Peptides against a protein of PDB entry 5ONS. Designs and how they scored, part 29

Target 1, 181 residues: chain A of PDB entry 5ONS
Amino acid sequence: MFKKFDEKENVSNCIQLKTSVIKGIKNQLIEQFPGIEPWLNQIMPKKDPVKIVRCHEHIEILTVNGELLFFRQREGPFYPTLRLLHKYPFILPHQQVDKGAIKFVLSGANIMCPGLTSPGAKLYPAAVDTIVAIMAEGKQHALCVGVMKMSAEDIEKVNKGIGIENIHYLNDGLWHMKTYK

## One batch from the design tools (peptide; made by RFdiffusion4, then SolubleMPNN)

Design b1_p11_7_s4 (from b1_p11_7 with T3S)
Fold by OpenDDE base, seed 4:
Structure b1_p11_7_s4 (fold): chain B 181 residues (1-181), chain A 11 residues (1-11)
Amino acid sequence: as target 1 above (181 residues)
Amino acid sequence: DVSEEYAEYFD
């Protein structure tokens, strides 16, 4: 989503959200990520305005105090930014790729099944379309936010093709935005 | 920065 993304070229505008809209978004976030509920007031304090950064290709980034928290495309599901995920690693279920897959993930490539079934990888139960944090063998922090394109069960059985779609990865265009205020 | 954790993969 952000492989060719640049803040200067791809950001259109920024709007401050009304209270009612913020409430709706918070409810959506809790529905998507139930574990975030106890932390939501810390992540999005009531006293702080919430803004949406509108970008090309119908991408929207949710921000508070300049911090990039979540993003979505075409009114689809919200994804946490890696920066938020690193602070709250538990908000997504995890999958782990082996060492060999790291360089490809960091180039924006989708995660192939063998990279999830090989020694050094860890594949946990997950349904198709689940948003997941991609961890790496021997590393502590997630390097990618992805979406299961196959169930974990099918990844193990078929073990061929795209297992997880790469949505946002370390050092992509979104990562380089850092803040927007 | 977390990028340092993966520095070996960046130029």
Scores: peptide ipSAE 0.709, ipTM 0.958, DockQ to the pose 0.792
Fold by OpenDDE base, seed 3:
Structure b1_p11_7_s4 (fold): chain B 181 residues (1-181), chain A 11 residues (1-11)
Amino acid sequence: as target 1 above (181 residues)
Amino acid sequence: DVSEEYAEYFD
């Protein structure tokens, strides 16, 4: 989603949201990520304005106090940014790729099944379409936010093709954006 | 800091 993204070229405008809209978004976030509810008040303090950075390709980034928190495309599901995920690593279920897959993930490539079933990888139960944090063998922090294109069960059984779609990865255009006020 | 963790994969 952000492989060719540049803040100067791809950001259209930034708007401050009404309180009623913010309430609706918070409810959507809790629905998508039930575990976030106890933390939402510190992630999005009640008295702090919430902004949407509108980008090309129908991408919207949710920000509070300049921090990039979540993003979505075409009013689809919300994804946490890697920067938020690093602060709250439990927001998403995890999957772990082996060392050999790291360089491909960091180039924006989708994650192939063998990178999730080989020694060094760790595959946890997850349904298709689940948004997941991608961890790496020997590393502490997530390097990617992805979406399960196959269930964990099917990844193990079939072990061929795209297991997880790469949505946002370390050092992509969104990562380089850092903050936006 | 996280970028440093993966430094071997960046220029």
Scores: peptide ipSAE 0.705, ipTM 0.957, DockQ to the pose 0.772
Fold by OpenDDE base, seed 1:
Structure b1_p11_7_s4 (fold): chain B 181 residues (1-181), chain A 11 residues (1-11)
Amino acid sequence: as target 1 above (181 residues)
Amino acid sequence: DVSEEYAEYFD
């Protein structure tokens, strides 16, 4: 989603959200990520305005005090940014790729099944379309936010093709955006 | 930071 993203070229505008819209978004976030509920007040304090940065290709980034928190495309599901995920790593279920897959993930490539089934990888139960944090063998912090394109069960059985779609990865255009005020 | 954690993969 952000492989060729550049703040200067791909950001259109920024709008401040009404209270009612913020309430709706918070409810949606809790539905998507139940574990976030106890933390949502410190992530999105009531006293702080919530903004949406509108980007090309129907991408929207939710921000508070310039911090990039979540993003979505075409008003689909929200994804946490890696920066938020690093602060709250429990927001998403995890999957772990082996060392060999790291360089490909960091190039924006989708995650192939062997990178999730090989020694050094850790594959946890997850259904198709689940948004997941991609961890790496020997590393502490997530390097990617992805979407399961196969269930964990099918990844193990088939072990061929794209297991997880790469949505947002470390050092991509969104990562480089850092903040927006 | 996290970028340092993965520094070997960046130019």
Scores: peptide ipSAE 0.710, ipTM 0.958, DockQ to the pose 0.819
Fold by OpenDDE base, seed 2:
Structure b1_p11_7_s4 (fold): chain B 181 residues (1-181), chain A 11 residues (1-11)
Amino acid sequence: as target 1 above (181 residues)
Amino acid sequence: DVSEEYAEYFD
């Protein structure tokens, strides 16, 4: 989603949300990520305005105090930014790729099944279309936010093709945006 | 980027 993304070229505008809209978004976030509920007041304090950065290709980024928190495309599901995920790693269920897959993930490539079934990988139960945090062998922090294109069960069984779609990865255009005020 | 998370993968 952000492989060719550049803040100067791909950001259209920024709007401040009304209170009612913020409440609706918070409820949606809790529905998508139940584990975030106890932390939502910390992540999005009531006293702080919430803004949406509108980008090309119908991408919207939720920000609070310049911090990029979540993004979505075409009013689809919200994804946490890696920067938020690093602070709250429990927001998403995890999958772990092996060491060899790191290089490809960081180039924006989708995650192939063998990278999730190899000895250095760890594959956890997850349904298709689940938004997941991609961890890596020997690393502490997530390197990617992805979407399961196959269930964990099917990844193990079929063990070929795209297991997880790469949505947002370290060093992509969104990562380099850092803040927006 | 100089964050610890970035350094873990790139430094």
Scores: peptide ipSAE 0.597, ipTM 0.905, DockQ to the pose 0.303

Design b1_p11_8_s1 (from b1_p11_8, 3 letters changed)
Fold by OpenDDE base, seed 1:
Structure b1_p11_8_s1 (fold): chain B 181 residues (1-181), chain A 11 residues (1-11)
Amino acid sequence: as target 1 above (181 residues)
Amino acid sequence: ELEEALELLNE
């Protein structure tokens, strides 16, 4: 989603949200990420304005105090930014790729099934379309936010093709967009 | 750049 993303070229505008809209978004976030509820007040303090940065290709980025928190495309599900996920790693369920897959993920490639079934990888139960944090063998922080294109069960059984779609990865265009005020 | 990304991951 952000392989060719550049703040100067791909940001269209920024709007400040009304209180009622913010409330709706918070409810959506809790629905998507139930574990975030106890932390949402410090992530999105009531006293702080919430903004949406509108980008090309129907991408929207939710921000508070210039910090990029979540993003979505075409009013689909919200994804946490890696920067937020690094602070709150429990927001998403995890999957782990082996060492060999790291360079491909960091190049924006989708995650192939063997990278999730080989030694060094860890594959946890997850349904198709689940948004997941991609961890790497021997590394502490998530390197990617992805979407399950196959269930964990099917990844193990079929072990061929794209297991997880790469949505956002370390050092991509969104990562380089550190703040927006 | 891949090397930069790898360095970020290794921090």
Scores: peptide ipSAE 0.474, ipTM 0.925, DockQ to the pose 0.628
Fold by OpenDDE base, seed 4:
Structure b1_p11_8_s1 (fold): chain B 181 residues (1-181), chain A 11 residues (1-11)
Amino acid sequence: as target 1 above (181 residues)
Amino acid sequence: ELEEALELLNE
């Protein structure tokens, strides 16, 4: 989603959200990520304005105090940014790729099934279309936010093709934005 | 760019 993304070229505008809209978004976030509920007040303090940075290709980035928190495309599900996920790693269920897959993921490649079933990888139960944090063997922080394109069960059984779609990865265009006010 | 990403991952 952000492989060729550049803030200067791909941001269209920024809007400040009304209180009612913010409440709706918070409810959506809790629905998607139930574990975030106790933390949402410190992530999105009531006193702080919430903004949406609108980008090309129908991408929207949710921000508070300039911090990039979540993003979505075409009003689909929200994804946490890696920066937020690093602070709150429990927001997403995890999958772990082996060492060999790291370089490919960091180049924006989708995660192939063997990288999730090989020694050093860890594959946890997850349904298709689940948004997941991609961890790397021997590393502390998530390197990618992805979407299950196959269930964990099918990844294990078929073990061929794209297991997880790469949506956002370390050092991509979204990562480089850092802040936006 | 890949090296920079790897550095980030190793922090």
Scores: peptide ipSAE 0.479, ipTM 0.927, DockQ to the pose 0.648
Fold by OpenDDE base, seed 5:
Structure b1_p11_8_s1 (fold): chain B 181 residues (1-181), chain A 11 residues (1-11)
Amino acid sequence: as target 1 above (181 residues)
Amino acid sequence: ELEEALELLNE
């Protein structure tokens, strides 16, 4: 999603959200990520304005005090930014790729099934379309936010093709967009 | 760029 993303070229405008809209978004976030509820007031304090940065290709980035928190495309599900995920790693369920897959993930490549079934990888139960944090063998922080294109069960059984779609990865265009005020 | 990303991952 952000492989060729540039803040100067791909950001269209920024709008400040009304209170009612913010409440709706918070409810959506809790529905997607139930574990975030106790932390939501810390992540999105009531006193702080919430903004949406509108980008090309129907991408929207949710920000508070210039911090990029979540993004979505075409009003689909919200994804946490890697920067937020690093602070709150429990927001997403995890999958782990082996060491050999790291370079490819960091180049924006989708995660192939063998990279999730090989030694050093850890494949946890997850349904299709689940948003997941991609971890790497021996590393502490997530290197990618992805979406399951196959269930964990099918990844193990089929073991070929795209298992997880790479949505946002470390040092991509969104990562380089550190803040937006 | 890849080397930079790898450095970030190691932090």
Scores: peptide ipSAE 0.475, ipTM 0.925, DockQ to the pose 0.645
Fold by OpenDDE base, seed 2:
Structure b1_p11_8_s1 (fold): chain B 181 residues (1-181), chain A 11 residues (1-11)
Amino acid sequence: as target 1 above (181 residues)
Amino acid sequence: ELEEALELLNE
């Protein structure tokens, strides 16, 4: 989603949200990420304005105090930014790729099944379309936010093709935004 | 830049 994304070229505008809209978004986030509920007032304090940065390709980025928190495309599901996920790693269920897959993921490539079934990988139960944090063998922080394109069960038994779609990865265009006020 | 990304991952 952000492989060729550039803040200067791909951001259209920024709008400040009304209280009612913010409440609706918070409810959506809790529904999508139940574990975030106890932390949501910390992540999105009531006293702080919430903004949406509107980008090309129907991408919207939710921000508070300039911090990029979540994004979505075409009003689909929200994804946490890697920066937020690093602070709250439990927001998403995890999958772990092996050492050999790291370079490909960091180049924006989708995660192939063998990178999730090899000895250095860890594959946890997950259904198709689940948004997941991609961890790397021997590393502490997530390197990618992805979407399961196969179930964990199918990844194991088929073991070829795209297991997880790469949505957002370290050092991509979204990562480089850092802040937006 | 892959090297930059790898550096970030190692932090």
Scores: peptide ipSAE 0.475, ipTM 0.924, DockQ to the pose 0.629

Design b1_p11_8_s2 (from b1_p11_8, 6 letters changed)
Fold by OpenDDE base, seed 4:
Structure b1_p11_8_s2 (fold): chain B 181 residues (1-181), chain A 11 residues (1-11)
Amino acid sequence: as target 1 above (181 residues)
Amino acid sequence: SLEEALAELLS
């Protein structure tokens, strides 16, 4: 989603949300990520305005105090940014790729099934279309936010093709947007 | 830090 993303070229505008809209978004976030509920008031304090950075290709980035928190495309599900995920790693269920997959993930490549079933990888139960944090063997921080294109069960059984779609990865265009006010 | 995380993953 952000492989060729550039803030200067791909951001259209920024809007401040009304309180009613913010409430709706918070409810949606809790629905998507139940584990975030106890932390949501810390992540999105009621006293702080919430903004949406509108980008090309129908991408929207949710921000509070300039911090990039979540993003979505075409009004689909919200994804946490890696920067938020690093602070709250429990927001997403995890999958772990082996060391060999790291360089490919960091180039924006999708995660292939063998990278999730090989020694050094750890595959946890997850349904298709689940948004997941991609961890790596021997590393402490998530390197990617992805979407399960197959269930964990099917990844183990089929063990070929795209297991997880790479949506947002470390050092991509979104990562380079440290803040936006 | 986040920069350290990047260094960790890119190393």
Scores: peptide ipSAE 0.251, ipTM 0.852, DockQ to the pose 0.241
Fold by OpenDDE base, seed 3:
Structure b1_p11_8_s2 (fold): chain B 181 residues (1-181), chain A 11 residues (1-11)
Amino acid sequence: as target 1 above (181 residues)
Amino acid sequence: SLEEALAELLS
């Protein structure tokens, strides 16, 4: 989603949200990520304005105090940014790729099934379409936010093709945006 | 800290 993203080229405008809209978004986030509920007042304090950075290709980035928190495309599900995920690693279920997959993930490549079933990888139960944090063998920080294109069970059984779609990865255009005020 | 994550994964 952000492989060729650049703030100067791909941001259209920024709007500050009304209170009622913010309330709706918070409820949506809790529905998507139940574990975030106790932390949401810390992530999005009531006293702080919430903004949406509107980008090309119908991408929207939710921000508070310049911090990029979540993003979505075409009003689909919200994804946490890696910067938020690094602060709150538990908001997504995890999957772990082996060391050999790291360089490919960081180039924006989708995660292939063998990279999730090989020695060094750890595959946890997850349904298709689940948004997941991609961890790596021997590393502490998530390198990617992805979407399960197959269930964990099917990844293990089929063990070929795309297991997880790469949506947002470390060092992509969104990562380099850092903040937006 | 966040840039530390980048250093960790790119190393």
Scores: peptide ipSAE 0.251, ipTM 0.855, DockQ to the pose 0.238
Fold by OpenDDE base, seed 1:
Structure b1_p11_8_s2 (fold): chain B 181 residues (1-181), chain A 11 residues (1-11)
Amino acid sequence: as target 1 above (181 residues)
Amino acid sequence: SLEEALAELLS
């Protein structure tokens, strides 16, 4: 989603949200990520304005105090940014790729099934369309936010093709947006 | 730090 993304070229505008809209978004976030509820007041304090950075290709980034928290495309589900996920790693369920897959994931490549079934990888139960944090063998921080294109069960059985779609990865265009005010 | 995470993964 952000392989060719550049803040200067791909951001259109930024709007400040009304209280009622913020409340709706918070409810949606809790629905998507139930574990975030106790932390939401830290992430989105009531006293702080919430903004949406509107980008090309119908991408929207939710921000508080300039921090990029979540993003979505075409009013679909929200994804956490890696910067937020690094602070709150429990927001998403995890999958782990082997060391050999790291360079490919960090180039924006989708995660192929063998990278999730090989030694060094760890594949946890997950349904198709689940948003997941991609961890790597021997590394502490998530390198990617992805979406299961196959269930974990099917990844193990078929072991061929795209297992997880790469949505946002470390050092992509979104990562390089440290803040936006 | 977040930048340390990048260095860790890119190493």
Scores: peptide ipSAE 0.247, ipTM 0.853, DockQ to the pose 0.238
Fold by OpenDDE base, seed 5:
Structure b1_p11_8_s2 (fold): chain B 181 residues (1-181), chain A 11 residues (1-11)
Amino acid sequence: as target 1 above (181 residues)
Amino acid sequence: SLEEALAELLS
């Protein structure tokens, strides 16, 4: 989603949200990520304005005090940014790729099934379309936010093709935005 | 720092 993304070229505008819209978004976030509920007031304090940065390709980034928190495309599900995920690593269920897959993930490549079934990888139960944090063998911080293109069961069974789509990865265009005030 | 740790991952 952000492989060729550049803030200067791909951001269209920024809108401050009204209270009612913010409440709706918070409810949606809790629905998507139930574990975030106790932390939402810390992540999105009531006193702080919430903004949406509108980008090309129907991408929207949710921000508070300049921090990039979540993003979505075409009004689909919200994804946490890696920067938020690093602070709250429990927001997403995890999958772990082997050491050899790291360089490919960081180039924006999708995660192939063998990278999730090989020694060093750890495949956890997850349904198709689940948004997941991609961890790596021997590493503490998530490298990528992805979406399961196959269930964990099917990944293990078929073990061929794209297991997880790479949506947002470390050092991509979104990562380089850092803040937007 | 976080940035330093991540820089190592990128190297």
Scores: peptide ipSAE 0.242, ipTM 0.847, DockQ to the pose 0.161

Design b1_p11_8_s3 (from b1_p11_8, 5 letters changed)
Fold by OpenDDE base, seed 1:
Structure b1_p11_8_s3 (fold): chain B 181 residues (1-181), chain A 11 residues (1-11)
Amino acid sequence: as target 1 above (181 residues)
Amino acid sequence: ELEKALEELLK
């Protein structure tokens, strides 16, 4: 989603949200990420304005105090930014790729099934379309936010093709967009 | 702080 993304070229505008809209978004976030509820008040303090940075290709980035928190495309599901995920690593279920897959993930490539079934990888139960944090063998920080294109069960059985779609990865265009006020 | 993640994963 952000492989060719550049703040100067791809940001259109920024809008400040009304209180009622913020409430709706918070409810959506809790629905998507139930574990975030106890932390949402410190992530999105009531006293702080919430903004949406509108970008090309129907991408919207939710921000508070200049921090990029979540993003979505075409009003689909919200994804956490890696910067937020690093602070709250539990808000997504995890999958782990082997060491060899790291360079490919960091190039924006989708995660192939063998990278999730090989030694060093760890595949946890997850349904199709689940948004997941991609961890790597021997590493502490998530390197990617992805979406399961196959269930964990099917990844193990079929072990061929795209297992997880790469949505946002470390050092992509969104990562380079550190803050926006 | 978060830039440490980049150093970690690019190593």
Scores: peptide ipSAE 0.376, ipTM 0.890, DockQ to the pose 0.236
Fold by OpenDDE base, seed 5:
Structure b1_p11_8_s3 (fold): chain B 181 residues (1-181), chain A 11 residues (1-11)
Amino acid sequence: as target 1 above (181 residues)
Amino acid sequence: ELEKALEELLK
């Protein structure tokens, strides 16, 4: 999603959200990520305005005090940014790739099934379409936010093809955006 | 800070 993303070229505008819209978004976030509820007040304090940075390709980035928190495309599900995920790593369920997959993930490549079933990888139960944090063998921080294209069960069974779609990865265009005020 | 740590971990 952000493989060729550039803040100067791909951001269209920024809007400040109404209170009612913010409440709706918070409810959506809790629905998607139930574990976030106790933390939502410090992530999105009531006193702070919430903004959406509108980008090309119908991408929207939710921001508070310039911090990039979540993003979505075409009003689909929200994804946490890696920067938020690093602060709150429990927001997403995890999957772990082996060390050899790191370079490919950081190039924006999708995660192939063998990279999730090989020694050093750890595949946890997850349904198709689940948004997941991609961890790597021996690394503490998530390298990527992805979407399960197959269930964990099917990944293990079929063990070929795209297991997880790479949506947002470390050092991509969104990562380099850092903040937006 | 965190970014530098991540860079080192990924090298």
Scores: peptide ipSAE 0.337, ipTM 0.877, DockQ to the pose 0.241
Fold by OpenDDE base, seed 3:
Structure b1_p11_8_s3 (fold): chain B 181 residues (1-181), chain A 11 residues (1-11)
Amino acid sequence: as target 1 above (181 residues)
Amino acid sequence: ELEKALEELLK
């Protein structure tokens, strides 16, 4: 989603949200990520304005005090940014790729099934369309936010093709945006 | 600093 993204060229405008809209978004975030509920007042304090940075290709980034928290495309599901996920790594369920897959993930490539079933990888139960944090063998921080294109069960059985779609990865255009006020 | 550290660690 952000392989060719540049803040200067791809941001259209920024809007400050009304209180009622913020409440609706918070409820949606809790529905998507139940584990975030106890932390939401810390992540999005009531006293702080919430903004949406509107970008090309129908991308919207949710921000508080300039911090990039979540993003979505075409009013689809919200994804946490890697910067938020690094602070709150429990927001998403995890999957782990082997060491050899790291360079491909960091180039924006989708994650193939063998990278999730090989020695060094760890595959956890997850349904198709689940948003997941991609971890790597021997590393402590998530390197990618992805979406399951197959269930964990099917990844193990079929073991061929795209297992997880790469949505946002370390060092992509969103990562380099850092902040926006 | 965290950004640079993470990138270095993933190399």
Scores: peptide ipSAE 0.347, ipTM 0.879, DockQ to the pose 0.247
Fold by OpenDDE base, seed 4:
Structure b1_p11_8_s3 (fold): chain B 181 residues (1-181), chain A 11 residues (1-11)
Amino acid sequence: as target 1 above (181 residues)
Amino acid sequence: ELEKALEELLK
């Protein structure tokens, strides 16, 4: 989603949200990520305005105090930014790729099934379309936010093709935005 | 700094 993304070229405008819209978004976030509820007041304090940065390709980035928190495309599901995920690593279920897959993930490549079933990888139960944090063997921070394109069960059985779609990865265009006010 | 730590992961 952000492989060729550049803040200067791909941001269109920024909108400050009304309180009713913010409430709706918070409810959506809790529905998607139930574990975030106790932390939501800390992440999105009532006193702070919430903004949406509108970008090309129907991408929207949710921000508070300049911090990039979540993003979505075409009003689909919200994804946490890696920066938020690093602060709250539990908001997504995890999958772990082996060491050899790291360079490919960081180039924006999708995660292939063998990278999830090989020694050093850890594949946890997850349904198709689940948003997941991609961890790597021997690393402590998530390298990527992805979406299961196959269930964990099917990844193990078929073990060929794309297991997880790479949505947002470390050092991509979104990562380089850092903050936006 | 977290940013510096993450830079190491890019190596």
Scores: peptide ipSAE 0.345, ipTM 0.878, DockQ to the pose 0.191

